# Designs tried in a protein design run: peptides against a protein of PDB entry 5D63. Part 94

Target 1, 292 residues: chain A of PDB entry 5D63
Amino acid sequence: SLRRGIYHIENAGVPSAIDLKDGSSSDGTPIVGWQFTPDTINWHQLWLAEPIPNVADTFTLCNLFSGTYMDLYNGSSEAGTAVNGWQGTAFTTNPHQLWTIKKSSDGTSYKIQNYGSKTFVDLVNGDSSDGAKIAGWTGTWDEGNPHQKWYFNRMSVSSAEAQAAIARNPHIHGTYRGYILDGEYLVLPNATFTQIWKDSGLPGSKWREQIYDCDDFAIAMKAAVGKWGADSWKANGFAIFCGVMLGVNKAGDAAHAYNFTLTKDHADIVFFEPQNGGYLNDIGYDSYMAFY

## One batch from the design tools (peptide; made by RFdiffusion4, then SolubleMPNN)

Design b2_p16_8_s4 (from b2_p16_8, 9 letters changed)
Fold by OpenDDE base, seed 2:
Structure b2_p16_8_s4 (fold): chain B 292 residues (1-292), chain A 16 residues (1-16)
Amino acid sequence: as target 1 above (292 residues)
Amino acid sequence: SLEEIEALPKSGPVEA
C-alpha cells in the first residue's frame, strides 16, 4: 500500500504533475496539470498523503503549499467533474476528499479513485499544457489509460527511514544515540538547503570560541530550516529534514557539531558543514549523537 | 561522558 508521505504526483503519459493552481488556499481552486522541474521543490505540486484508518488504501491528499485538500466537486460521478483544492482535515469523512490509491495494472503507477463516486482522477485528454484540466472520470482499476495513471514520487522520508539511513552510514560512532523529533520529513534538494543556509546569515557569522562555535552553527542551521518550513508551507504533519550531529574525530580527542541531510535517493545521509556550507561524505568525525 | 560535546575539546573554526 501507499505509505504516508509527501508525493510529487506525475502523470504516467505526459510530463505533467498534479498542481494546485497558484498554490491558492481558496476553496474551489482548480487542480490542474502543470509542468515540473526535476530535482526542485515544485511548490504547488507536493501532496501529503494521509492514510485513513480502517479504510483500505484510502487517503486524503493535502497540498503542502496551500494546506487545502484534493476535492472532487460535489462528489459527482459525472465524467469531467472538477477536482479542486478545498479546505479539509487529514482524517475527514467527506467522500469528496477521500481517495483510494492503488497500483495500476502496470504495477508502477497508481490510480486515484474518489472514494464516493468511484471515478478516477484524470488528466483530461492527456493534455500536457500548463493548466490542463484534471477531473473525475469513469474508469476501472485494470484499464491502461495513461490519463488516469500517476507516478507517486516520494519526496519525504519517515523517521524510521531516516534512522535507517543514519544507521548504515560508516561515520557513526559505536556509542551513537539518535533522537527523532518528527515523524515525516520533506527532503530538500541541496540547492534549496544551501539557499536556506545563505539566507540564514550563517555564511557571515563569525566563529568564536565557545560563545559561537560549531554547535551554534549547527543549531542555527536547523533553526533556519525549521523557520523556512514554517514560512513556506501551510500543511502540517511533517517537518523539513535537517539533522544535527555531534561527532568525535578518529583520534578521539576532538568533538564537532555539524548538520546532515539525506541524499537524493533517501538511502544515505550527507554531512553538511554549517560554517562553510560544504557537503561532505566524510566530515572527519564519527557521530555519537544526532537529533533530527 | 561523550554524550556531551564539551567532554572533548571542540573543533576550531572551519575555513570557508
Scores: peptide ipSAE 0.226, ipTM 0.757, DockQ to the pose 0.574
Fold by OpenDDE base, seed 4:
Structure b2_p16_8_s4 (fold): chain B 292 residues (1-292), chain A 16 residues (1-16)
Amino acid sequence: as target 1 above (292 residues)
Amino acid sequence: SLEEIEALPKSGPVEA
């Protein structure tokens, strides 16, 4: 089954993603096909899938940017019914906003069926142009029509997945204790993470003994990422991944505080030095504590 | 722990 998480949802037939037009939070804002750029945020194209308790394979889809939900207009079963952004809640009972998401017959893509109407999210005519209509359309689960097949590219990790990535890293001290602060984390591309770092003013910050040293830099970076998240997204129920670590060097005679994020495949962590903006596989310290 | 980082000399400035 599809896990709770943030997804970039890409058509299986053409290089088009499910996009909330202009990221608008207005009720009735069209959801459309739109081009995307790999390894970027794709601001209007991120969807938080929240599983509905006790309803198999059924979710709400919240647009991260607008905080509105994917909505089948009037819940109509008519082919060509508009799919729009609309105000809602994560655990709504409104069938216009409930989507059953299961694997297609190809075993790699998903189909998105409206719970009430039983119609499917369809990129009309497989149109790859920006602003192409996405609508509810008749279909079946076993039909091979790529207009109704979608790849769900996971853009987030659970706290458990993050914990597992940390546990696999060779630069973890035997006394390590991790503290998980949230449940689901949007993982940023390094370019975005670096931009937040730049915008924080940390590149111009002066190292000063104790008063503004490694721990201050590391905490300031985490605070900057947190603020960026709050200022950038209207959806709730997720955080932006940015960890803080405390580590000891191999000699055991020096300590350091630093950041970390996840690799693109979410399988590993990479260390981030907030004093210089560097990404490192080995920062020269073994972490005995982290919070993220 | 906080005690551990306080007990050890912290790293100096990292070069840019």
Scores: peptide ipSAE 0.228, ipTM 0.758, DockQ to the pose 0.567
Fold by OpenDDE base, seed 5:
Structure b2_p16_8_s4 (fold): chain B 292 residues (1-292), chain A 16 residues (1-16)
Amino acid sequence: as target 1 above (292 residues)
Amino acid sequence: SLEEIEALPKSGPVEA
């Protein structure tokens, strides 16, 4: 089954993603097809899929930006029924906002069926234009129609996945202890992570012995990412990935505090030096502690 | 021990 997580949802037929128009939190805001840029944040196009307990393959889809939910207007089974953003809750019983999400016949894409109406989320006419209508439409699970097939590109990791990525990194000390602070993490593109770093004022911060040194920089970066997350997204139930590590050098005579994030494929970590904004596969230290 | 590691001298300023 589809895992809980944040997804960028892309049409299988054309380069269009499921977009909440203008990221508006207003009830009835159209959900539309819109172009996207790979390796960017795609602000209005991120959806938190929350699995409904005891209802197989069924989710709510919360728009990360607006905090509103994908909603089939009036729950109508009529082909062409609008799909909109609407206020809701993660574990609602409202069938207008419950979506059964399962693999399509091609085994790679998914179909999104409204739980109540049994109609499918459809990019009407496969229109690739910005603002193209997305609607509920009649269909079946086995149909090959690309208008109703969607790739779910995972943009987040669970704490367990993050832990696994850390564990396989060669720059972890034998005494390592990790502390997990959240359950699900949006993984930022490096460009976004760097922009947060720039906006934090850290590039202009002066290193000062003990009073503002490596640990202060690393914690300030984490705080900046946390604030960015709170200020940027209206949805709850996730964090922004930004780790802090304490490490010891190979000689065993110096310690450092630094940040880390996940690589694009979420399989590995990359170190981030908050004093200069550099990304490194080897920061010259082996981590004995992390929190993220 | 972690205590010993934490007591190590911290790194100096990292260059740009």
Scores: peptide ipSAE 0.237, ipTM 0.748, DockQ to the pose 0.659
Fold by OpenDDE base, seed 3:
Structure b2_p16_8_s4 (fold): chain B 292 residues (1-292), chain A 16 residues (1-16)
Amino acid sequence: as target 1 above (292 residues)
Amino acid sequence: SLEEIEALPKSGPVEA
């Protein structure tokens, strides 16, 4: 089954993603097909899938940017019914905003069925142009039509997945204790993470003994990422991944505070030095504590 | 913990 998380939803037939037009929070804003750039933040194309308790394989889909939900207009079962952004809640009972999401017949893509109407989210005519119509359309779970098949590219990790990535890293001290602050984390591309670092003013900050040293830099970076998240997205129920670590060198005679994020495949962590903006596989310290 | 990091000498400035 599909896990709770943030997804970039890409058509199986053409290089088009499910896009909320202009990221608008207005009720009735069209959801359309749009081109995307791999390994970037596709601002209007990120969707938080929230599983409905006690309803198998059924979700709401919240647009991260607008905070509105994928909505089948009037819940109509007619082919060509508009799919729009509309105000809602994560655990709504409104069948217009409830989507059953299961694997298609090819075993790699998903189909998105409206819970009430039993119609499927369809990229009309497989149109790859920007602004192409997405609508509810008749179909079956076993049909191979690529207009109704979608890849769910996971853009987030659960706290458990983040914990597992940390546990695989060789630069963790035997006394390590991790503290999980949130349940689900949007993982940023390094370019975005670096831009947040630049915009924070940290590149111009000077190291000063005790008054503004390694822990101040690391906490300032985490605060900058937190603020960026709050200022960038209207949806709730997730955080932006940015960890803080405290570590000891191999000699056991020096300590350091630094940041970390996840690699592109979410399988490993990479260390980030907030004093110079560097990404490192080995920062020269073994972590005895993290919070993220 | 903060107590643990304070118990050891902190790292100096990291080079750019």
Scores: peptide ipSAE 0.221, ipTM 0.748, DockQ to the pose 0.544

## One batch from the design tools (peptide; made by RFdiffusion4, then SolubleMPNN)

Design b2_p17_1_s1 (from b2_p17_1, 9 letters changed)
Fold by OpenDDE base, seed 4:
Structure b2_p17_1_s1 (fold): chain B 292 residues (1-292), chain A 17 residues (1-17)
Amino acid sequence: as target 1 above (292 residues)
Amino acid sequence: SGPPEGTRTDLKPPASW
């Protein structure tokens, strides 16, 4: 079953993703097929899937950028019915905004069925052009039509998944205590993470003994990421991943504060040195405390 | 508990970055 999380939703037939046109929050904004760039943020193409309690395999899909929800216009079962962004809530009972999402017959892609109409999200004619129509369309779960098959590329991790990634890292001290601040985290590409770092002013910040040293840099980076998240996305119910660690060296006579994020595959952590913007697999310290 | 306060080793920011 599909887990709660943020997804980039890509057509199984052509290199097109489900895109909220211009990221607009206006009711009735078209949801369309649009090209995407792998390993980038793809701003208008991220969707928070929130599972509906006690309704099997059924979700709302909130556009991260606009904060609006995928909506089948008037809940119509007619083939070609528009799929739009529309205001809503994560746990709505409105069947226009409820989507049953299950594996297709190929076992890798998903189909997205409107809960009420039982029609499927369809990239009309498999059109790969930017702005191609996405509509509700008749179909069945077992059909192989790629117009109605979608890959759900997970762009976020749960706190448990993040914890597991940390636990696998060899640079964790025996006294480690981790503190989880949120439940679901958008994991940024390094390029985006670095850009936030650049925009924070940290590259130009002067290291000063005690008054503005490693802990100040690390906390400033986390604050910058938090602010970036708040300023960039209208959806709620998730955070942007950026951790802070305190570590001790092997000799046990020195400590450091630094950041960390997750690798592209979300399986591991990578350390980030906010004093120079470097990514490291080994920062020279073993973490005895983290919060993220 | 963690290491004692005051035993931090900080990097000087590299000029080349």
Scores: peptide ipSAE 0.020, ipTM 0.605, DockQ to the pose 0.098
Fold by OpenDDE base, seed 5:
Structure b2_p17_1_s1 (fold): chain B 292 residues (1-292), chain A 17 residues (1-17)
Amino acid sequence: as target 1 above (292 residues)
Amino acid sequence: SGPPEGTRTDLKPPASW
C-alpha cells in the first residue's frame, strides 16, 4: 500500500514526470509530462498523496506548488480525457479527484486509476517531450503498458521515519529526547538547504557571546527553512525538514546547538553547522535534545 | 571536533527525564 507522503511521479517508460504546467493554481491547468533533474526539487512535479479513510488504496493528489489537485476532467471515462489541476480538498468526495493507486503487474511501478471513471493516468503515446499530454485512458491493472505505469519516488518522510533515522545515528546522547513538530516532512536536497541558508543572511551573521551564538544560528536556520516552506508551497499538511539539536561533547564539558537534515536516502541524518554552512557526519557532539 | 566558535558552556544536558 502506498504511504501518505510527497512523491515525484515518474513514468516507467520514459524519463518524464507528472508535471503541473507552470505550477499554475488555475482550475483546468494541464498536467503534463515533463523532464526532471534527479536530486533537485522539481518544483511543479511534487505531489502529496493523501489516503482516503476507509477507501482502499485511494488518494487525493495535491500538487505541492499550486495547492491544487489532480482532476480528471468531468470524470469522463473517455480515452484522452484531460487530467488537470483543479481546486479541491484532501478528503474530497469528488470522484474526479480520487485516485486508486496500486502496484502494477511489474511489482515496482504503480498505476493511477480514477476512482469514478476507472480509467488510468496515461502519458499519451509515451511522449517524452516537455508538455506531453497526460490523460485518462482505458486500461486494466494487469496490462504492461508503460504509458500507464509510474514510479513513485518518495520525497518526504514521516515523523516516525525521521525519528528512526535519528535513533540509528551514533552521535546521540543517552539522555536524548526528541520532540516532533509535524507529521510529514519534505526532505530537501543539500543544495536547496544550503541556498536557504545563504538567503537567510546567516553566512554574514557574526557570532556574539550569548546574544547571538550557536543556538541563535540554529534557530534562525530553522526559521528560515520554515519561512521558505511557507513562501514556496501552497499545499498544506506537510513541513520542510530542518531539525535543531542540542549536543554535548564527549568530555561533557561543552555543549553546542546545531541543525540537522536527512540524507538523500532518508536512512540517516547529517549534521549542519549554521555558522559556516557545513555538512558533517560528526559534529563533535552527541545530541541530548532535538526538535524537528 | 565541533566548530571553532559557538560552543556553549551554559547549555547542559538534563540529568534525567
Scores: peptide ipSAE 0.022, ipTM 0.649, DockQ to the pose 0.397; fails the geometry check
Fold by OpenDDE base, seed 1:
Structure b2_p17_1_s1 (fold): chain B 292 residues (1-292), chain A 17 residues (1-17)
Amino acid sequence: as target 1 above (292 residues)
Amino acid sequence: SGPPEGTRTDLKPPASW
């Protein structure tokens, strides 16, 4: 079954993603097909899938940018019914905003069925143009029509997945204690992570003994990412991944504070030095404490 | 016991990035 998380949802037939037009939070904003750029944020094309308790394979889909929800207009079962962004809540009972999401017959892509109407989210005519209509359309679970098949590319990790990635890393001290602050984390591309770092002013910050040294840089980066998240996204129920670590060197006579994020495949962590913006597989320290 | 307080090994940040 589909896990709770943030997804980039791509059509199985053409290089088009489910896009909330202009990222608008207005009720009735069209959801459309739109081109995307791999390995980027794709701002209007990220969706938080929240599973509904006790309703199998059923979710709300919250647009990360607008904070509005995927909504089948009037819950109509008519083919061609508009799919729009609309105000809602994560655990709504409104069937217009409830979507059953299960694997298609190909075993890789998903189909998105409206809970009430039983129609499917359809890229009308498989149109690959920007702004192409996405609508509710008649279908079945076993049909091979790529207009109704979607790849769910997970852009986030759970706290458990992050914890597992840390546990696999060889640069963890035997006394390690980790503290999880949130439940689900959007994992940023390094380019975005670096841009936040640049915009924070840290690249030009003056190192000063004790008063503004490694821990201050690491905490400032964490704060910058947190603020970026708050300022960039209207959806709730997730965080932006940026960890802080305290580490000790092999000799045990030096300590450092630094950041870390996840690799593109979310399987490993990579260390980030907030004093120079560098990404490292080995920062020269073994972490004895982290919070993220 | 936990790791020692030790000496903080800090880098000099570059003037620009």
Scores: peptide ipSAE 0.024, ipTM 0.629, DockQ to the pose 0.086
Fold by OpenDDE base, seed 3:
Structure b2_p17_1_s1 (fold): chain B 292 residues (1-292), chain A 17 residues (1-17)
Amino acid sequence: as target 1 above (292 residues)
Amino acid sequence: SGPPEGTRTDLKPPASW
């Protein structure tokens, strides 16, 4: 079953993603097919899938940027019915905004069925052009039509997944204790993470004994990421991944505070030194404490 | 090894958790 999380939703037939046009929060804003750039944020194309309790394989889809929800216009079962952004709530009972999402017959892509109408989200004619119509369309779960098949590229991790990534890292002290701050985390590309670091002013900050040293840099980075998240997205119920660690060196005579994020595949962590903006697989310390 | 600057010796790891 599809996990709660943030997804980039890509058509199985053409290089087009489900896009909320202009990221607008207005009711009735068209959801359209649009080109995307791999390994980037794709601002208007991220969707938080929230599973509905006690309703199998059924979700709301909240646009991360606008905070509005995928909505089948009037819940109509007519082929060609518009799919739009519309105000809503994560656990709505409105069938216009409830989507059953299950694997297609190919076992890799998903189909997105409106709970009420039983029609499917369709990239009309498989049109790969920017602004191509996405609509509700008749179909079946076993059909092979790529217009109705979608790859769900997971852009976030749960706290449990993050914990697992940390646990398998070789640079964790035997006394390690981790503290989880949130439930779901958008994982940023390093380029975006670095840009936040640059914009924070940390590159120009000077290390000063105790008054502004390693812990200050690491906390300032986390604060910058938190603010960036709040300023960038209208959806709620997720955080931006940026961890803080305290570590001790092998000799046990030095300690350090630093940041970390997840690798592209979300399976491992990479250390980030906020004093110089470097990414390291080994920062020279074993973490005895983290919060993220 | 990590960067030499920014190291704190006053941060102490826990005895045991």
Scores: peptide ipSAE 0.024, ipTM 0.636, DockQ to the pose 0.401

Design b2_p17_1_s2 (from b2_p17_1, 9 letters changed)
Fold by OpenDDE base, seed 4:
Structure b2_p17_1_s2 (fold): chain B 292 residues (1-292), chain A 17 residues (1-17)
Amino acid sequence: as target 1 above (292 residues)
Amino acid sequence: SGPPPGTRTDLKPPAEW
């Protein structure tokens, strides 16, 4: 089954993603096919899938940017019915905004069925052009039509997945204690993470003994990421991944504070030095404490 | 138990910054 998380939803037939046009929060904003750039944020194309309790394989899909929900217009079962962004709530009972998401017959892609109408999210005619119509359309779960098949590229991790990634890292001290602050984390591309770092002013910040040293840099980076998240996204129920670690060197005579994020595949962590903006697989310290 | 004992080891910013 599809896990709760943030997804980039890509058509199985053409290089097009499900896009909320202009990221608008207005009711009735068209959801369309649009080109995307791999390994980037794709701002209007991220969807938080929230599973509905006790309703098998059924979700709401909240656009991260707009905070609005994928909505089948009037819940109509007519082929060609518009799919739009519309105000809603994560655990709505409105069948216009409830989507059953299950594996297609190919075992890799998903189909997105409206809970009420039983029609499927369809990239009309498989049109790869920007702004191509996405609509509810008749179909079945076993059909091979790529217009109704979607890859769900997961862009987030749960706190448990992050914890597991940390646990696999060799640079964790035997006294390590982690503190989880949130439940689901959007994982940023390094380019975006670096841009936040640049925009924070940290590159121009002066290191000063004790008064503004490693811990201040590390906390400032986390604060900058948090603020960026708040300013960038209208959806709730997720955080932006940015960890803080305290570590001790191998000799046990020096300690450091630094950041970390997840690798592209979400399987590992990479250390980030907020004093120079560097990404490192080994920062020279073993973490005895983290919060993220 | 508390964190391991030690002193802070902070990086100096690059001179060009």
Scores: peptide ipSAE 0.024, ipTM 0.622, DockQ to the pose 0.095
Fold by OpenDDE base, seed 5:
Structure b2_p17_1_s2 (fold): chain B 292 residues (1-292), chain A 17 residues (1-17)
Amino acid sequence: as target 1 above (292 residues)
Amino acid sequence: SGPPPGTRTDLKPPAEW
């Protein structure tokens, strides 16, 4: 079954993603097909899938940017019914905003069925143009129509997955203690992470003995990411991944504070030095403490 | 039980970026 998480949802037939037009929070904002760029944030194209308790394979889909929900207009079963952003809640009982999401017959893509109408989210005519209509359309779970098949590319990790990635890293001290702050984390592309670093003012910050040294830089980076998250996204129920580590060198005579994030495949961590904006596979320290 | 003993190793950022 589909896990709770943030997804970039891409059509199986053409290089288009499910996009909330202009990221608008207005009720009735069209959800459309739109081009996307790999390894970018794709602002209007990220969806938080929240599983509905006791309803098999059924979710709400919250647009991260707008905080509104995927909504089948009037819950109509008529082919061509608009799919829009609309105000809602994660655990709504409104069948217009409840989506059963299961694997398609190809075993790789998913189909998105409205819980009430039993129609499917359809990229009308497989149109790859920006702004192409997405609508509810008649269909079946077993048919092969690519207009109704979607790849769910997971853009987030659970705290457990992050913990597992850390545990796989060779630069962890035997005394390591990790402290988990949130349940689900949007993992940023490095370019976005770096941009937040730049915009934080840290590149212009002066190192000062004790008063503004490694720990201050690392905490400032985490704070900057947290603020960026709060300022950028209207959806709730997730965080932006940015960790802080304290580490000790191999000799045990020096310590450092630094950041870390996850690699693109979410399998590993990469260290980030907030004092210079560098990404490193080996920062020269073994972490004895992290919070993220 | 607390951080290991040691000195803090800090980098001085470049003056110009």
Scores: peptide ipSAE 0.022, ipTM 0.640, DockQ to the pose 0.103
Fold by OpenDDE base, seed 3:
Structure b2_p17_1_s2 (fold): chain B 292 residues (1-292), chain A 17 residues (1-17)
Amino acid sequence: as target 1 above (292 residues)
Amino acid sequence: SGPPPGTRTDLKPPAEW
C-alpha cells in the first residue's frame, strides 16, 4: 500500500511528471505533463498523498506549492475529462478529489483511479512535451498502457523512518534520546539545504564564546529551514527536515551542537556543521540528544 | 570557508541518562 507522504509522480513511459501549471492556486488550473530535473525540488510537481481512513488505497493529492488538490472535472467518466487543481481538504468526501492508488500489473508503477468515475489519470497520447494534457481516461487495473502508469518517487520521510535512520548511525551515544517534532518531513537536496544556510547569514556569523556558539548556529539553521518551509509552500501537514543534535566527543571532554539531514536514499543521516556549511559522515561527536 | 567549529565543555548529558 502507498504510504502517506510527499511524492514526485513520473510517467512510466516518458520523462514527464505530473505538474500543476505555474503552481497556481486558482480553481481549474490545469494539471499537465512537464519535464523535471532529477535531484531537485521540482516545485510545482510535489504532491502530498493523504490516505482516507477506512477507504482502502484511497487518497487525496494536495499540491505542495499551491495547496490545492487534484480534481477530476465534474467527476465525469468521459475519456478526456480534464484533471485540474481545485480547492479542497485532505479528508474530503468529494469523489472528484478521491483517488484510488494501487500498483499496476508491472509491480513497480502505480495507477491512479478516480474513486467516483473509475477512470484513470492518463498522460494523453504519452505526450512528453511541456504542458501535455493529463485527463481522466477509461482503463483497467491490469492494462499495460504506460499513459496510465506512474512512478511514485517518495520525497519525504515519516518520523518513524527518520528515527530508524538515526538509530543505525554509528555516531549515536548509548544514552541517546530523540524528540520528534513533526510527522512527515520533506527531505531537501543538499544544494537546497546549503542555499538556505547561505541565505540565513550564518556563513558570515562569528563564533563567540557562550553568546553565539555552536548551539546558536545549530538553532539558527533549524529556524532558517522552518521559515523557508513556511514561505515556500502553501500545503500543510508536513515539515522540512532539519535536525539538531547535541553530541559528546570520544574523549568526553568536549560537547558540540550541530545539524543533520538525510541522505538521498533516506536510509542514513549526514551531519551538517552550521558554522562552516560542511557535510560530514563523522563530525567527531556521538549524539546523546536530537530533535527534528 | 567558515570559521572552525567551536565546542562547549559545559554542555553535558543529563545525569539520568
Scores: peptide ipSAE 0.021, ipTM 0.625, DockQ to the pose 0.256
Fold by OpenDDE base, seed 1:
Structure b2_p17_1_s2 (fold): chain B 292 residues (1-292), chain A 17 residues (1-17)
Amino acid sequence: as target 1 above (292 residues)
Amino acid sequence: SGPPPGTRTDLKPPAEW
């Protein structure tokens, strides 16, 4: 079963992703095929899949940028019916915005079926051009048509997955206590994380004994990421991953505050030093406390 | 014993950043 999370949704046949045109929040905004850049944020192409309780394999798909939902126009079962962004809610009963998402016959890609019409999200003619039509189209679960097959690349982690990544890191103190603040986290590419750090003014901030030292830098970075999240995305129900850690050195006579994020594969954490913008596998401290 | 209270470092930001 597809997990709750944020996904970049890519066509199985051509290098095209499901894109909300211009990221517009207007009702009826076309959802289209569009090119993407690997290892980037792909702003208009991120979708929060929210599972519907007690309805098997069925989700709403909220565009992260616009806060609007994938909507089959008038719920029509006619082939070629437009798929658009439209205002909605995560747990709507509107079948125009309910999507059954299950593995295709190839076992790797997914198909996206409208709950009401039973038609499938289709990249019309497999067109790889920017702005190519995405529509509801007749189909079956077992068809091999790549126009209706989609890779769901997960761009987020659950709090449990983040917790597991921390737990397997070798730089955790025996007294470690972690505090989870949210349920689902968008994991940023390092380039984006670094840009937020640069834009925060932290690179030019002066270290000062106690009044603005390591904890202030680490908390300021987390605050900057939080603000960036609030300013950048209209969808709710997720956070941006940026952790704060307190650590102690091996000698036990010094402590430090620092940040951390997840690696690209989401399997491990990487430490981030907010005083210099460095990414480190070993920051020289073992964490005894984290919140994220 | 547990880790020492508080946090401290002498790390400074680089001039180029």
Scores: peptide ipSAE 0.029, ipTM 0.623, DockQ to the pose 0.115

